# Designs tried in a protein design run: peptides against a protein of PDB entry 5VZU. Part 25

Target 1, 271 residues: chain A of PDB entry 5VZU
Amino acid sequence: GRTLEDIFHEHMQELILMKFIYTSQYDNCLTYRRIYLPPSRPDDLIKPGLFKGTYGSHGLEIVMLSFHGRRARGTKITGDPNIPAGQQTVEIDLRHRIQLPDLENQRNFNELSRIVLEVRERVRQEQQEGGHEAGEGRGRQGPRESQPSPAQPRAEAPSKGPDGTPGEDGGEPGDAVAAAEQPAQCGQGQPFVLPVGVSSRNEDYPRTCRMCFYGTGLIAGHGFTSPERTPGVFILFDEDRFGFVWLELKSFSLYSRVQATFRNADAPSPQ

## One batch from the design tools (peptide; aimed at target 1 Y55 A220)

Design b2_p15_5_s3 (made by RFdiffusion4, then SolubleMPNN; from b2_p15_5, 7 letters changed)
Fold by OpenDDE base, seed 3:
Parts: structure tokens; C-alpha cells; sequence
Structure b2_p15_5_s3 (fold): chain B 271 residues (1-271), chain A 15 residues (1-15)
């Protein structure tokens, strides 16, 4: 029978062969596309731009981080044997914050899994409710037959009716206890550790994070076979570093800003 | 089919 070692060796050989095929295809037809950096907006969670991921067998990958209102996305600039360039590797819902527990409970993968799956279920419910409102709104435009009923003109008249007294009903303004948005303590990062059983390339990741959000990552087989979205956690460490926890895969990807300055990388102004 | 995420590290598979 195949040993586990044989299966892993065959898979490594297949991955190396796929990388070789992808690199050798460049000899025949290279399509160069200019990539523009997204414009930075004041409301962006961090400056958008190029980030380098430290992936294991794939090596160094480049992802463009961009912001789209209450969503962020990572777009692959480099392709790999599984996911081609131009795909959205990560999609982040900035509406759905993930609250990490204390450092002791962060070591528990089942606790993180519970928190993420609860948020996933809320996102699913919101999508179903928004789908029903859009469905009911389309049903009421039955074709109103334009019956041409005619223009009759009538004009009348004036009446003045009078004085009704100002009832002083002093409706006490119900103190809408503005749920005190606990001022996002913009300063102090929360202590951060990966759960037990989540694999990171190395243990050299930031041990404090600013905030986390629900997101989904794209996974596929070789040649972009059976692509699917898997739940995960986007972790903002700082202005130049973020992570993604692939929940189902029990893996962590660290992304660091590309510090290179690109001349003429700004999008042309819309004429 | 082994789905490789971007982060799949075959070097960490204990042989």
C-alpha cells in the first residue's frame, strides 16, 4: 500500500511539476497587465497596497489589499498551482468583528471555531433576509395596464379652517441610551497567540493584534479545480502586517507590506 | 483532492 510518506512525496512531486509547468508556460505567451495601486481613503482600515505572504510550499506570494466600503479584499498578484493571479484569495467583512478571548482561551481552537461559526451564521441570516426583501419588492410590479383615463379639469376652492390650540404635550425625550460605543481603544493591541493545532510557517508572528474580522478565503485543487470559500479570521496586527486564520484548514498566513516604492503606480485619474 | 490554501506548507507535513 502507499505509505503516508509515499503520498506526501507524490504530492510534493506534483506540486514541483505544476510550478515547473506554470513557469515554463511563460516562454510561449506572456501577457503583461499593468497593476495600479488602489487610492488610499481616509476611512480605510490601513493603507491599501501590496503585501507579501509567507506561504510554505508556494513560497513568496504577493496580494493586493484593497478596501470597498465595509468590505476588504486580498487579490492575488502572483498565481500559484491552485489559485491563478487575479483571484480574490481573501474577502473580509468589516461589519463583523471577531472578539478574541483572553490569551488562555485563545489557545483553544474550539473556542475560536465557535466564535467564527456564530458570525458565519449571522452573515448567512443577513443574506437571506436581504434576499427576501429584494424578492418581495420585484413581485409588486405587475404590469399596470396603462388605462388612458381622461383629463377632467376641475378647479375648486378655498376654505380657511381655523385655530387649533398648541397642545404642549411635553413628550419626554426618551433617553435613547446611546449604547456608549466603548471608544475603540485605538492604542493598545490585545495579546495574541495562535490556537493549538493551527500551523504557522514559523513562530515569528506579532504577539499583539489591534482587531479581528470575519472573512472567507479561497481554496482550490491544482489547476483551480473545485474552488470554494472557507471561513476564516482576518487579524490586523499593525499598519504593515495582517494575518489570516484558515479555520477549516487549521492554518495561518502572515502578510507583510511590500516596502518598495513604485513610481507611476497610481491609477490614472478618471478623465 | 488535497486543496492547498495559499498557506499550505508541505515542508511541515511530518514525513
Amino acid sequence: as target 1 above (271 residues)
Amino acid sequence: PLYLPDSWDLSKIPL
Scores: peptide ipSAE 0.031, ipTM 0.699, DockQ to the pose 0.044
OpenDDE base, seeds 1, 2, 4, 5: peptide ipSAE 0.029, 0.026, 0.030, 0.030; ipTM 0.670, 0.663, 0.690, 0.686; seed 5 fails the geometry check

Design b2_p15_5_s4 (made by RFdiffusion4, then SolubleMPNN; from b2_p15_5, 7 letters changed)
Fold by OpenDDE base, seed 1:
Structure b2_p15_5_s4 (fold): chain B 271 residues (1-271), chain A 15 residues (1-15)
Amino acid sequence: as target 1 above (271 residues)
Amino acid sequence: PLYLPDSWDLSSIPL
C-alpha cells in the first residue's frame, strides 16, 4: 500500500512540477491586479497589511491581513497549485477567544483539539439560532384594511401631589473584602509552545503570545478542487507576527509582517 | 484526496 511518506513524496513532486509548469508555460499570459492596502482603524487588533508566510515550500507566500468588525481575514496575494490568489486562506472570529492552557498542557494536542472543537460547536449553534430569527419575520403582511376612524381632541388635567418622608436606616458597612480581581494584565504575553505532533517548518516561532482566537483555514486539492474550511487557532504573537494552527492537519503556519513601504498603495478614498 | 492548505510544506515532513 502507499505509505504516508510515498503520498507526501508524490505530492511534493507534483507541487514542484505544477509550479514549474505555471512559471514556464504561462510567462507570456500574466494578468496583473492592483492591490490596495486596507486602511487601519483604531479598533484593529494590529495594523492591517501584508504578511509573509514562512511555512511554504512553494516559496514566498504573501497574505493580506484585514479587519472587518469582529472578524479578521487573511487573503492570499500569492496563489499556489491548491489555492489561487484572492482566496481567504484564514478567517478569524474575534468574538471567540481561545484560552490556551498552561504550558505543560499546551503540549497536549488533544487538549487543544478539545478546546477548539468546543468553540467550533458554539459558533455553529450561534449560526443556527441567528438563521431562525431571520426566517420568521417575513410572514404576516396581512392586508390591514384602511378604516378611517376619527379625530377627537380631549383635554387637560394637571394634578400635583405630595410629600413622602426620608427614613434614615443606617445599615452597617459589612466589610466586603474585595477579592482583588488580579487586573487581567492586558500587556503580558502568555507562554506559548506548539503541541506535540504539530508540524512546523521552522522551530523559530515566538514562545509567548498575546492572545488566541478561533478561526478557519481554507484547504483544497490541486486546481482548487473540493475547497473546504478546517478549524484552527489564530495566535497573535505581536504587532508584526501571527500564527495559525491547522488543527486537522496538525500544522503551524507563521506569518511575519512585510516591512517594505509601498508608495501609492492606499486605497482611493471612496468618492 | 489529501487536502492541503495553501501552506502545506510537504518538505517539512521528515522523509
Scores: peptide ipSAE 0.034, ipTM 0.691, DockQ to the pose 0.045
OpenDDE base, seeds 2, 3, 4, 5: peptide ipSAE 0.029, 0.033, 0.030, 0.032; ipTM 0.692, 0.689, 0.689, 0.698

Design b2_p15_6 (made by RFdiffusion4)
Pose (drawn by RFdiffusion4):
Structure b2_p15_6 (pose): chain A 212 residues (1-129, 189-271), chain P 15 residues (1-15)
Amino acid sequence: GRTLEDIFHEHMQELILMKFIYTSQYDNCLTYRRIYLPPSRPDDLIKPGLFKGTYGSHGLEIVMLSFHGRRARGTKITGDPNIPAGQQTVEIDLRHRIQLPDLENQRNFNELSRIVLEVRERVRQEQQEGQPFVLPVGVSSRNEDYPRTCRMCFYGTGLIAGHGFTSPERTPGVFILFDEDRFGFVWLELKSFSLYSRVQATFRNADAPSPQ
Amino acid sequence: GLYLPEKYFEYEDFP
């Protein structure tokens, strides 16, 4: 929904062109692989499926939320040259809730960082052996209409890599649940916010034979 | 069913 003008500035103008060129080389001669919608589950769940999400200059990407015990997984359906389609973009630790401070402490980025890194450390120890909401100052959000109220937060990690999916790594963050069908992820080391929203469309023949 | 086209995996390197 833009022209060459609104894009010629600039890193995105490059990424958008590469995509157009690359994808159009297929001339609709394409191979398709099967995917399924995730299993629903009662008590042990807060609602799976496809979401539209903001991935910075790559624009929106489609991500599938699925539940695997005390962890939620966000798997890319569409992706980008940094983190490609089919990868785990996010992992939410559902046993490590994070309490939300009053608005003024939410604004303090370092408080958020200290708190998140604390949980990361507690997690490493374990594995080794709704109210008003605001983003902290200095955290970017492409959306800006992110909901200002939220139900809860959890520790999670996101996958990052350089161009070509080089040296991918988990970086700490915090998952934010707004309502039944909108959630967010603060990328701590990037001071960046991704806002996700449920794909409302209904899909035929998409259920899996079983959880396995 | 629901299928994923290969083109969604985007280029790894591009000149």

Design b2_p15_6_s1 (made by RFdiffusion4, then SolubleMPNN; from b2_p15_6, 7 letters changed)
Fold by OpenDDE base, seed 3:
Structure b2_p15_6_s1 (fold): chain B 271 residues (1-271), chain A 15 residues (1-15)
Amino acid sequence: as target 1 above (271 residues)
Amino acid sequence: PLYLPESEFMPVEFP
């Protein structure tokens, strides 16, 4: 009987063969595009740039991480049989932090699933409310044919006087003790472990994370068939490492910064 | 400069 290992090995051979067929079909027409590194901003969560991902069946991938206000994106530099290059493999909502439970409760996949789905529902509600405000704003610009009503000279109504009674009602400003949001100690990482049943290719992932955010990952069949966005968790480990938990796939991808220095990889300054 | 083959690497227009 085929072992699970035999099935994984056959599937890996098929994916390698597909990758080889795709690369070999283009042997005669390799057009090279120059990729520029995104400019770093002081408000970026970490330095943007190239990250090396280890996906499950797909092997080694290169993703460009970039920041766009309150959103981050991972753009595929390397394509795979499912998702071509240039696609946004991950989209991160930096407005929606994921608070991980204690280390014991982090083992519970259902607890992580609950937390992520609650945030997903909030994001969906915010999108629906913003859609209604944009819809109602367009409906009121019916062309009011403003018939030119003749300018009747409205008379100068007289300046009523200065009655200055200083009502001293010293309403004590109730000290709304702004609960000083204890500055979330931006420096101390939280203990981190993957939930039971989340697949990782390597157990060598960081066991401490700085912060997590809600995000979505792109999934598709072979040849980019039926592409969809699935919920997940972006995990910032440090300046050079992040992860993504694919919630529905029960998988984890680790990304590590490409340490290679690229000369002249900066975008040309806008002239 | 990083040059990636367009056949493996669809044009990433960075905004």
Scores: peptide ipSAE 0.023, ipTM 0.534, DockQ to the pose 0.258
OpenDDE base, seeds 1, 2, 4, 5: peptide ipSAE 0.016, 0.016, 0.019, 0.019; ipTM 0.523, 0.523, 0.497, 0.548; seeds 1, 2 fail the geometry check

Design b2_p15_6_s2 (made by RFdiffusion4, then SolubleMPNN; from b2_p15_6, 7 letters changed)
Fold by OpenDDE base, seed 3:
Structure b2_p15_6_s2 (fold): chain B 271 residues (1-271), chain A 15 residues (1-15)
Amino acid sequence: as target 1 above (271 residues)
Amino acid sequence: GLYLPESEYMPVEFP
C-alpha cells in the first residue's frame, strides 16, 4: 500500500513537474510586464510592498501588499499551478478586527472559527443592507411626467412679528459617552499561537501579534478550476511580517517583507 | 524596475 509519505512525495513530484511544464512552455515567448511598487500613504497600516510567502507545497511565493482605504489586498506576483499571477490571493477588511482570546483559548480552533464566522455574518448583513438601500433608491425615479400645473399666484402671507422670548430650554447636553476608544495600545503585541490542527510549514512564526483583521483568501484547483473565496484571518505581526490563517483549509501562511531595494520601482507621478 | 513575465505561472527570479 502507498504510505502517507509516498503519497506526499508523489504529490510534491507532481507539483514540481507542473511548475516545470509551465515554465518550459513560455521559454520562447516571454512578454515582460513592468510592476511598480504602490506609493506609501500615511494612513497605511504598514508600508505597502513585496512580501515573500511560504506556502506548504507551492514553495516560495511573492505577493504585493497594497492598501485601498479600509481594505488591504495581497496580489500574486508569482503564479502557482492553482492560481495565476495577478490574482488577489487575499482581501482584508480593515473595518472588521478579529479579537483573539487569551493564549490558552487561542489553541482552540473552534473558538477562532466562531469569532471569524460571526464577523463573516456581520459583513454579509452589511452587504445586504447596502444592496437594499441602492435598490430602493433606483425605484423612486419613475418618470414623473410633471404635468405643468399652472402657477397659481402665491399670496404674500404677512410678516408676523419678532416676539423674541428666549426660552431657556436648558437641554442638558446628553453626555454622548464617547465610547472611550480604548487607546489602541499601539505598543505591546498580544501573545500569539496557532490553534491546534492549523498546519504551518514550520513553527518559526512570531509569537506576538499587533492586531488581526477579517479577510478572505482565494483558493482553486489546478489550472485555476472552481476558484472561490474562503474566510480567514489576517495577522499583523510587525512592519515587515504578516500571516494569513486559512480557516477552512486549517492552514497558516507567513509573509515576510522583501528587503531588496528596487531602483526606479516607484509608480510614475501622474502627469 | 521590476519586470515580470506575463506568464500566469512563472516563478519570478528576483535578480
Scores: peptide ipSAE 0.037, ipTM 0.614, DockQ to the pose 0.304
OpenDDE base, seeds 1, 2, 4, 5: peptide ipSAE 0.019, 0.024, 0.017, 0.026; ipTM 0.529, 0.537, 0.497, 0.560; seed 5 fails the geometry check

Design b2_p15_6_s3 (made by RFdiffusion4, then SolubleMPNN; from b2_p15_6, 8 letters changed)
Fold by OpenDDE base, seed 4:
Structure b2_p15_6_s3 (fold): chain B 271 residues (1-271), chain A 15 residues (1-15)
Amino acid sequence: as target 1 above (271 residues)
Amino acid sequence: PLYLPESEYMPVFFP
């Protein structure tokens, strides 16, 4: 019978062959588009820019991380046999923080799955509610024919009188102990480990993370067939490293900042 | 300046 190793080796050979075929087809006429680095904003979670990802099967890929209010996006700079360049490989909802459990419980894939799927359902509910408000707002621009409502007369409000005595009912101020929202200590990293059964190409990933967010990753078949968004977790390790856990694929991708300084890579100021 | 090949599938980064 084919071993898991045989299947993996065959799949890797197929992907290498596909990569070779695609690269060889483009040898004659590559059109190059200039890209610009997104401008950094003070409210950006980290500096936007280019990150190198190591995918187990595809090798080295480059993703541009950018921030769009309460959303972050990973845009494929490099395409692959499944997902073309320019596609949003990951979309991160910075409104939906994922709280990882204690290190012992982080090894439980079902616990992470539960947490992520609960957030996914909240995001779906918010999208449905926001879709209804946008639908109802368009219907009411019927022309209000301003029928001149006739001036109904000033009924004189009667001068009711005086004297109701101030009852001193000294209701004790119940000490509403305002549960001090512990300021989310954004600064201290928490211990991090991948769940059992999540594949990583390398065991050399950061063992501490700053914060995690709900996100979705794009998956597709070869030739961008049947593209779909799958739930996942964006993991911020530091200023230069983030990860994405593909929940359904049970895989982890590590991304590291490209440290190269690019001259004139900033977007021209909008004139 | 950064240039990406407009390939539908695989932009090869040349350094």
Scores: peptide ipSAE 0.082, ipTM 0.722, DockQ to the pose 0.316
OpenDDE base, seeds 1, 2, 3, 5: peptide ipSAE 0.028, 0.026, 0.070, 0.070; ipTM 0.669, 0.658, 0.706, 0.704

Design b2_p15_6_s4 (made by RFdiffusion4, then SolubleMPNN; from b2_p15_6, 8 letters changed)
Fold by OpenDDE base, seed 3:
Structure b2_p15_6_s4 (fold): chain B 271 residues (1-271), chain A 15 residues (1-15)
Amino acid sequence: as target 1 above (271 residues)
Amino acid sequence: GLYLPDSEYMPVSFP
């Protein structure tokens, strides 16, 4: 019988062969597209730019990380047999922070799964509520046929309403306990470990993380068949490293900043 | 600027 190792080896060979076929088909007609680095904003979680990732069986990929208000996006710069270049490999909701448990409970995949699925349900509820408000707002623009009701000249009755004494109702200012945003303890990273059963290509990942966020990753079959968004966790390690836990796939991708300086890679200033 | 092959499936070789 084929061993699990034989099956993995055959699958890796198939992916390498597919990559070779795709690269060889374009050898005669390479159109080059110029890409620009996103401008850095002060409020960006980290500096935007190019990151080099290890993506499961596909090997090495390049992703552009960019920030869009309360959302972050990873855009594929390299395609693979499943997902073309230019697709959004990850979408991160910076509104929905994931709180990792202690290091002992981080080894429990079911605990991470519970936490992520609870956040996914909140995101779904918020989207449904926002959809209802947008729906009710459109219903009231029935064409009010402005029947021109005639301008009856209502007279200026001068009624002197009397001096009602100001009752000093000393309404105690309800202490809006401003939930003290616990100052993001910006300094000490949390100990980090992958759950048992999450596959990583390399055990050499950061063992401390700064913060985590809910996100979704794009998955598809070969040739971009049946593309779907799956739940995951964006792990910020430092200024130059982040990870993504693919919850349903039980896999981890590590991304490291491309340290190469690209001359004239900045977007032209809008004239 | 970075020039990437506009191939959906091309690996970028950085020089």
Scores: peptide ipSAE 0.030, ipTM 0.658, DockQ to the pose 0.297
OpenDDE base, seeds 1, 2, 4, 5: peptide ipSAE 0.013, 0.019, 0.031, 0.026; ipTM 0.564, 0.648, 0.704, 0.670; seeds 2, 4 fail the geometry check

Design b2_p15_7 (made by RFdiffusion4)
Pose (drawn by RFdiffusion4):
Structure b2_p15_7 (pose): chain A 212 residues (1-129, 189-271), chain P 15 residues (1-15)
Amino acid sequence: GRTLEDIFHEHMQELILMKFIYTSQYDNCLTYRRIYLPPSRPDDLIKPGLFKGTYGSHGLEIVMLSFHGRRARGTKITGDPNIPAGQQTVEIDLRHRIQLPDLENQRNFNELSRIVLEVRERVRQEQQEGQPFVLPVGVSSRNEDYPRTCRMCFYGTGLIAGHGFTSPERTPGVFILFDEDRFGFVWLELKSFSLYSRVQATFRNADAPSPQ
Amino acid sequence: EFNVADFDERKMVEV
């Protein structure tokens, strides 16, 4: 929904062109691999499926939310040269809720960082052996219309890599649930916010034979 | 079918 002008500035102009060139080399001679929608589950769930998400200069990507016990997974359906399609873009720890402060403390980025790194440490110990909402100051959000109220927050980690999916790594963050079908992820080390929203479209023949 | 095309986005940086 833009022209060469709105894009010729600039890093995105490059990424957009590469994509066009790369994908168009397929001239619709394509191989398809099977995927499935995730299993629904009652008590043990807060609703799975496909979501549109903001991935910075790569634009929106489709991500599938699925539940695997006390962890939620976000798996890329579409992706980018940094983190490709098919990878785990996010992992939400559902047994580590994070309390939301009043608006003024939400605004304080360092309080958020200290709190998140604390949980990261408690998690490392374990494994080794709705109210108003605002993003902290200094955290970017491509969307800006992110909902200003939220139901809850959890610790999570996202996967990052340089171009070519080089040296991928988990970075800490915080998952934010807004309503039944909108959620967010604050990328702590990037001071960046990704806003996700449910794909409302319905899909035929997409259920899995079983959870396994 | 409910599927996805098999792309390798890592190759985009070689364009």

Design b2_p15_7_s1 (made by RFdiffusion4, then SolubleMPNN; from b2_p15_7, 6 letters changed)
Fold by OpenDDE base, seed 5:
Structure b2_p15_7_s1 (fold): chain B 271 residues (1-271), chain A 15 residues (1-15)
Amino acid sequence: as target 1 above (271 residues)
Amino acid sequence: EFSVPDLDETKMLDV
């Protein structure tokens, strides 16, 4: 019978062939669109810009990293047979930090999976709650018909009633010592290793990370069929390198800043 | 090693 390895090998050959077909079409019809680098903001986690990413079988791709308040976005500049250029390959929620365990427990894929799925559930709950508040607020502007009704006047009155005594009961406020989440020291890198069974195209990835965040990656079949968002982990290594763990795919993509300087690549000032 | 696509029996999904 076909092994999973045989199926994977056939799929890899198909992806290579598709990539060859797409790249060979460039000789026939090229449409050029100017890409502007996103402006850097003081609150951006790192400088936005172009990164070269590794996508397992697809090889090297170019992704633009940009920041949108408490979200980061990776947008494909290059496409592949599955995900076309201009799609958001990764969406990162900078509100939802992932705390990696110690180096021993980082090798356990099930532990990483548990941590990510717990954060995914929190994100879903927050989306449901925010959806309810947005729904209830719009319903109550029924048109107040200004009915003019007019009149009347009166009057009364008085009554008194009485005494009840001040019971003193001095219930001691139990100091719920809110365990101050120690602000994870933003400066010291944590030792980093991929979980066992997470594939990396290269074993040469940074062995220290600064911080991790919950995110989602876009996956699809060939020709962008059945596109869906899968849970993952954005890993910030340094100013010029980040990774993404595709949890369901058990894959790791490493992204490195494109060090090339582009003339006139800055976005025009919003007029 | 290359990334293994999600091989569902019905769908090969990749990134």
Scores: peptide ipSAE 0.027, ipTM 0.697, DockQ to the pose 0.044
OpenDDE base, seeds 1, 2, 3, 4: peptide ipSAE 0.024, 0.025, 0.026, 0.025; ipTM 0.675, 0.679, 0.693, 0.683

Design b2_p15_7_s2 (made by RFdiffusion4, then SolubleMPNN; from b2_p15_7, 6 letters changed)
Fold by OpenDDE base, seed 2:
Structure b2_p15_7_s2 (fold): chain B 271 residues (1-271), chain A 15 residues (1-15)
Amino acid sequence: as target 1 above (271 residues)
Amino acid sequence: DFSVPDLDERKMLDV
């Protein structure tokens, strides 16, 4: 019987062949688009820019990381047989931090799956609630013609008297020390390990992460068939490295900043 | 019986 390794090698050969066919067939029809680097903002989690990553069997991909308020976005600069260039490979919700457990529990895929699916459910609920508030807010702007209600005369309610009993009872203010939620120490990296059974093409991933967030990744069949969003975890390692755990795929993609300086790559100033 | 989940021709096979 074919081994899983044989199937993987055959599939890798097919992907290389597909990539070759696409590049060779489109050689006459290549649309060159100028890429502009997004402007950096003070509130950006890290400097936006180009990152190179290993994406499954497709090998090296280039992704543009950009920030959009409380969302981060990875946009494919390189296409693959499944997902064309310009698609949003990852969408990160910076409102929904993922807290990783200790290293022992981080090795448990089911624990990571539980944490991510709980956050996914919260995101779904917030989207439903925000959809209702936006719907109800439009319905209430019926023009209330404020008919001027006639000035009913202020009846003088009588002056009830002064009884001044000074009861002293000095109830001690119980210092409810509101345990100030220690601002999650933004500075100390936590130990990081991939769960058992999560595939990584590079075992040389950072063993310390700064923070994690809920996100979704785009998956599709060959030719961008049946595209869907799958849940995952964005892992910020440092200023120059992030990862994405594809939960359903049980895979990890590592992205590293492209250190090349590009001349004239700055976005034109919004006029 | 490890039903290999139908490795739909999606990016699931690419890992």
Scores: peptide ipSAE 0.040, ipTM 0.718, DockQ to the pose 0.029
OpenDDE base, seeds 1, 3, 4, 5: peptide ipSAE 0.038, 0.038, 0.031, 0.031; ipTM 0.725, 0.723, 0.721, 0.718

Design b2_p15_7_s3 (made by RFdiffusion4, then SolubleMPNN; from b2_p15_7, 7 letters changed)
Fold by OpenDDE base, seed 1:
Structure b2_p15_7_s3 (fold): chain B 271 residues (1-271), chain A 15 residues (1-15)
Amino acid sequence: as target 1 above (271 residues)
Amino acid sequence: DFSVPDLDESKMLDV
């Protein structure tokens, strides 16, 4: 019988062969697309830009990180046999912070799974509630049959007068105790370890993280067949590194900022 | 012990 190791080696060889065939067949038909760096905003979690990711069997890929209000997005700059370039490999909900347990409990995959699936269910409920409010508002535009209601005359109702009594009631200014916005605890770096059974291509990941958020990753079969979104955890390590835990795949992708400076990479100002 | 995920060949959804 094939060992699990044999199956993994065969699959990895197939992916390498597919990449080689695709590159070799298109040697004479390369289309180049210009990439623009997203503008940085003050409220961005980290500086947007290009990151080099590790995708297990797929190897090294380039992802553009961008911020869209309370959402972050990773867009594939390089494609693979499953997911083409220009697809959104990760979508991060910056409203839904994940709290990792202590370092001992972080090794338990089932505990991480429980935390992520609980947040997923909250996100699903919020989407259903917001969808119902938007749906009920549109249903009441039944076709107003424009019955021509006849022009009833303008009765001039009269000008009644002036009385000005200045009631003084000196309501005391209730001390609005400004609820001190607890300074958003710029998350002191917490110890970080991958759960047991989560595959990482490299053991050289940061052992401390700043913040974690709920997100979804895009997965597909070869040729972008049956694309779906799977739940995961976005892990911010520092200004130049983040990770994504693919919960259902039990895999971890590490992303590191591309340090190369690009001339003329700024988006043209919208004319 | 590399617990190879159950590579159900039908569910080799890659990233």
Scores: peptide ipSAE 0.033, ipTM 0.669, DockQ to the pose 0.033
OpenDDE base, seeds 2, 3, 4, 5: peptide ipSAE 0.024, 0.032, 0.028, 0.026; ipTM 0.674, 0.685, 0.689, 0.682

Design b2_p15_7_s4 (made by RFdiffusion4, then SolubleMPNN; from b2_p15_7, 6 letters changed)
Fold by OpenDDE base, seed 2:
Structure b2_p15_7_s4 (fold): chain B 271 residues (1-271), chain A 15 residues (1-15)
Amino acid sequence: as target 1 above (271 residues)
Amino acid sequence: EFSVPDLDESKMLDV
């Protein structure tokens, strides 16, 4: 019988062969696109840019991280046999923070699954509610025929008078010191471990994370067949490293910033 | 134990 190791080796050989076929075929028809680095904004969670990701059997890929208001996006710069270049490998919802449990409970895959699926359901509900508000708001602008209400000159009703005394009562304005929401201190990093049964290509991942968010990853069959979004967790480790836990795939991708300075990679100023 | 990603043989959905 084929061992799980034999299946993994056969699959890895197939992926390497497919990658070779694709690269060899594309050499005849390469559309070179200039990559522009996204401009950094003050409100960006980290500096946007190029990251080197680990995708299990696929090896190393280049992903561009960009910020779009309350969403972050990882866009494939390198494609693979499943997901072409230019696709959004990850989409992160910066509204939906994932709170990781303690280290003992972080090892429980079912606990992480519960937390992520509860957030997924909230995101689904918010999308349904926001769809209803946008639908109802358009219906009520029936053309109010502005009937010209006639100019009736309603009368002068009189000037009643005078006196009420100035009671001075100087009630001290209690300074309701609005407890300035302490800007969520870029908190002491939480100890981090992958759940048992989550595969990582490298065991050398950061053991401390700053923040986690709900996100979705793109998965597809070979040739980009049946593409779908799967739930996951974006893990911010530091300014130069993030991860993504693919929940359904029980896999972890680590992304590390490409430290190379690219000359003339700045996005053209919006004209 | 290498947790082989569940290669659903029907859906070699890779990342």
Scores: peptide ipSAE 0.032, ipTM 0.681, DockQ to the pose 0.036
OpenDDE base, seeds 1, 3, 4, 5: peptide ipSAE 0.032, 0.032, 0.028, 0.027; ipTM 0.684, 0.696, 0.692, 0.698

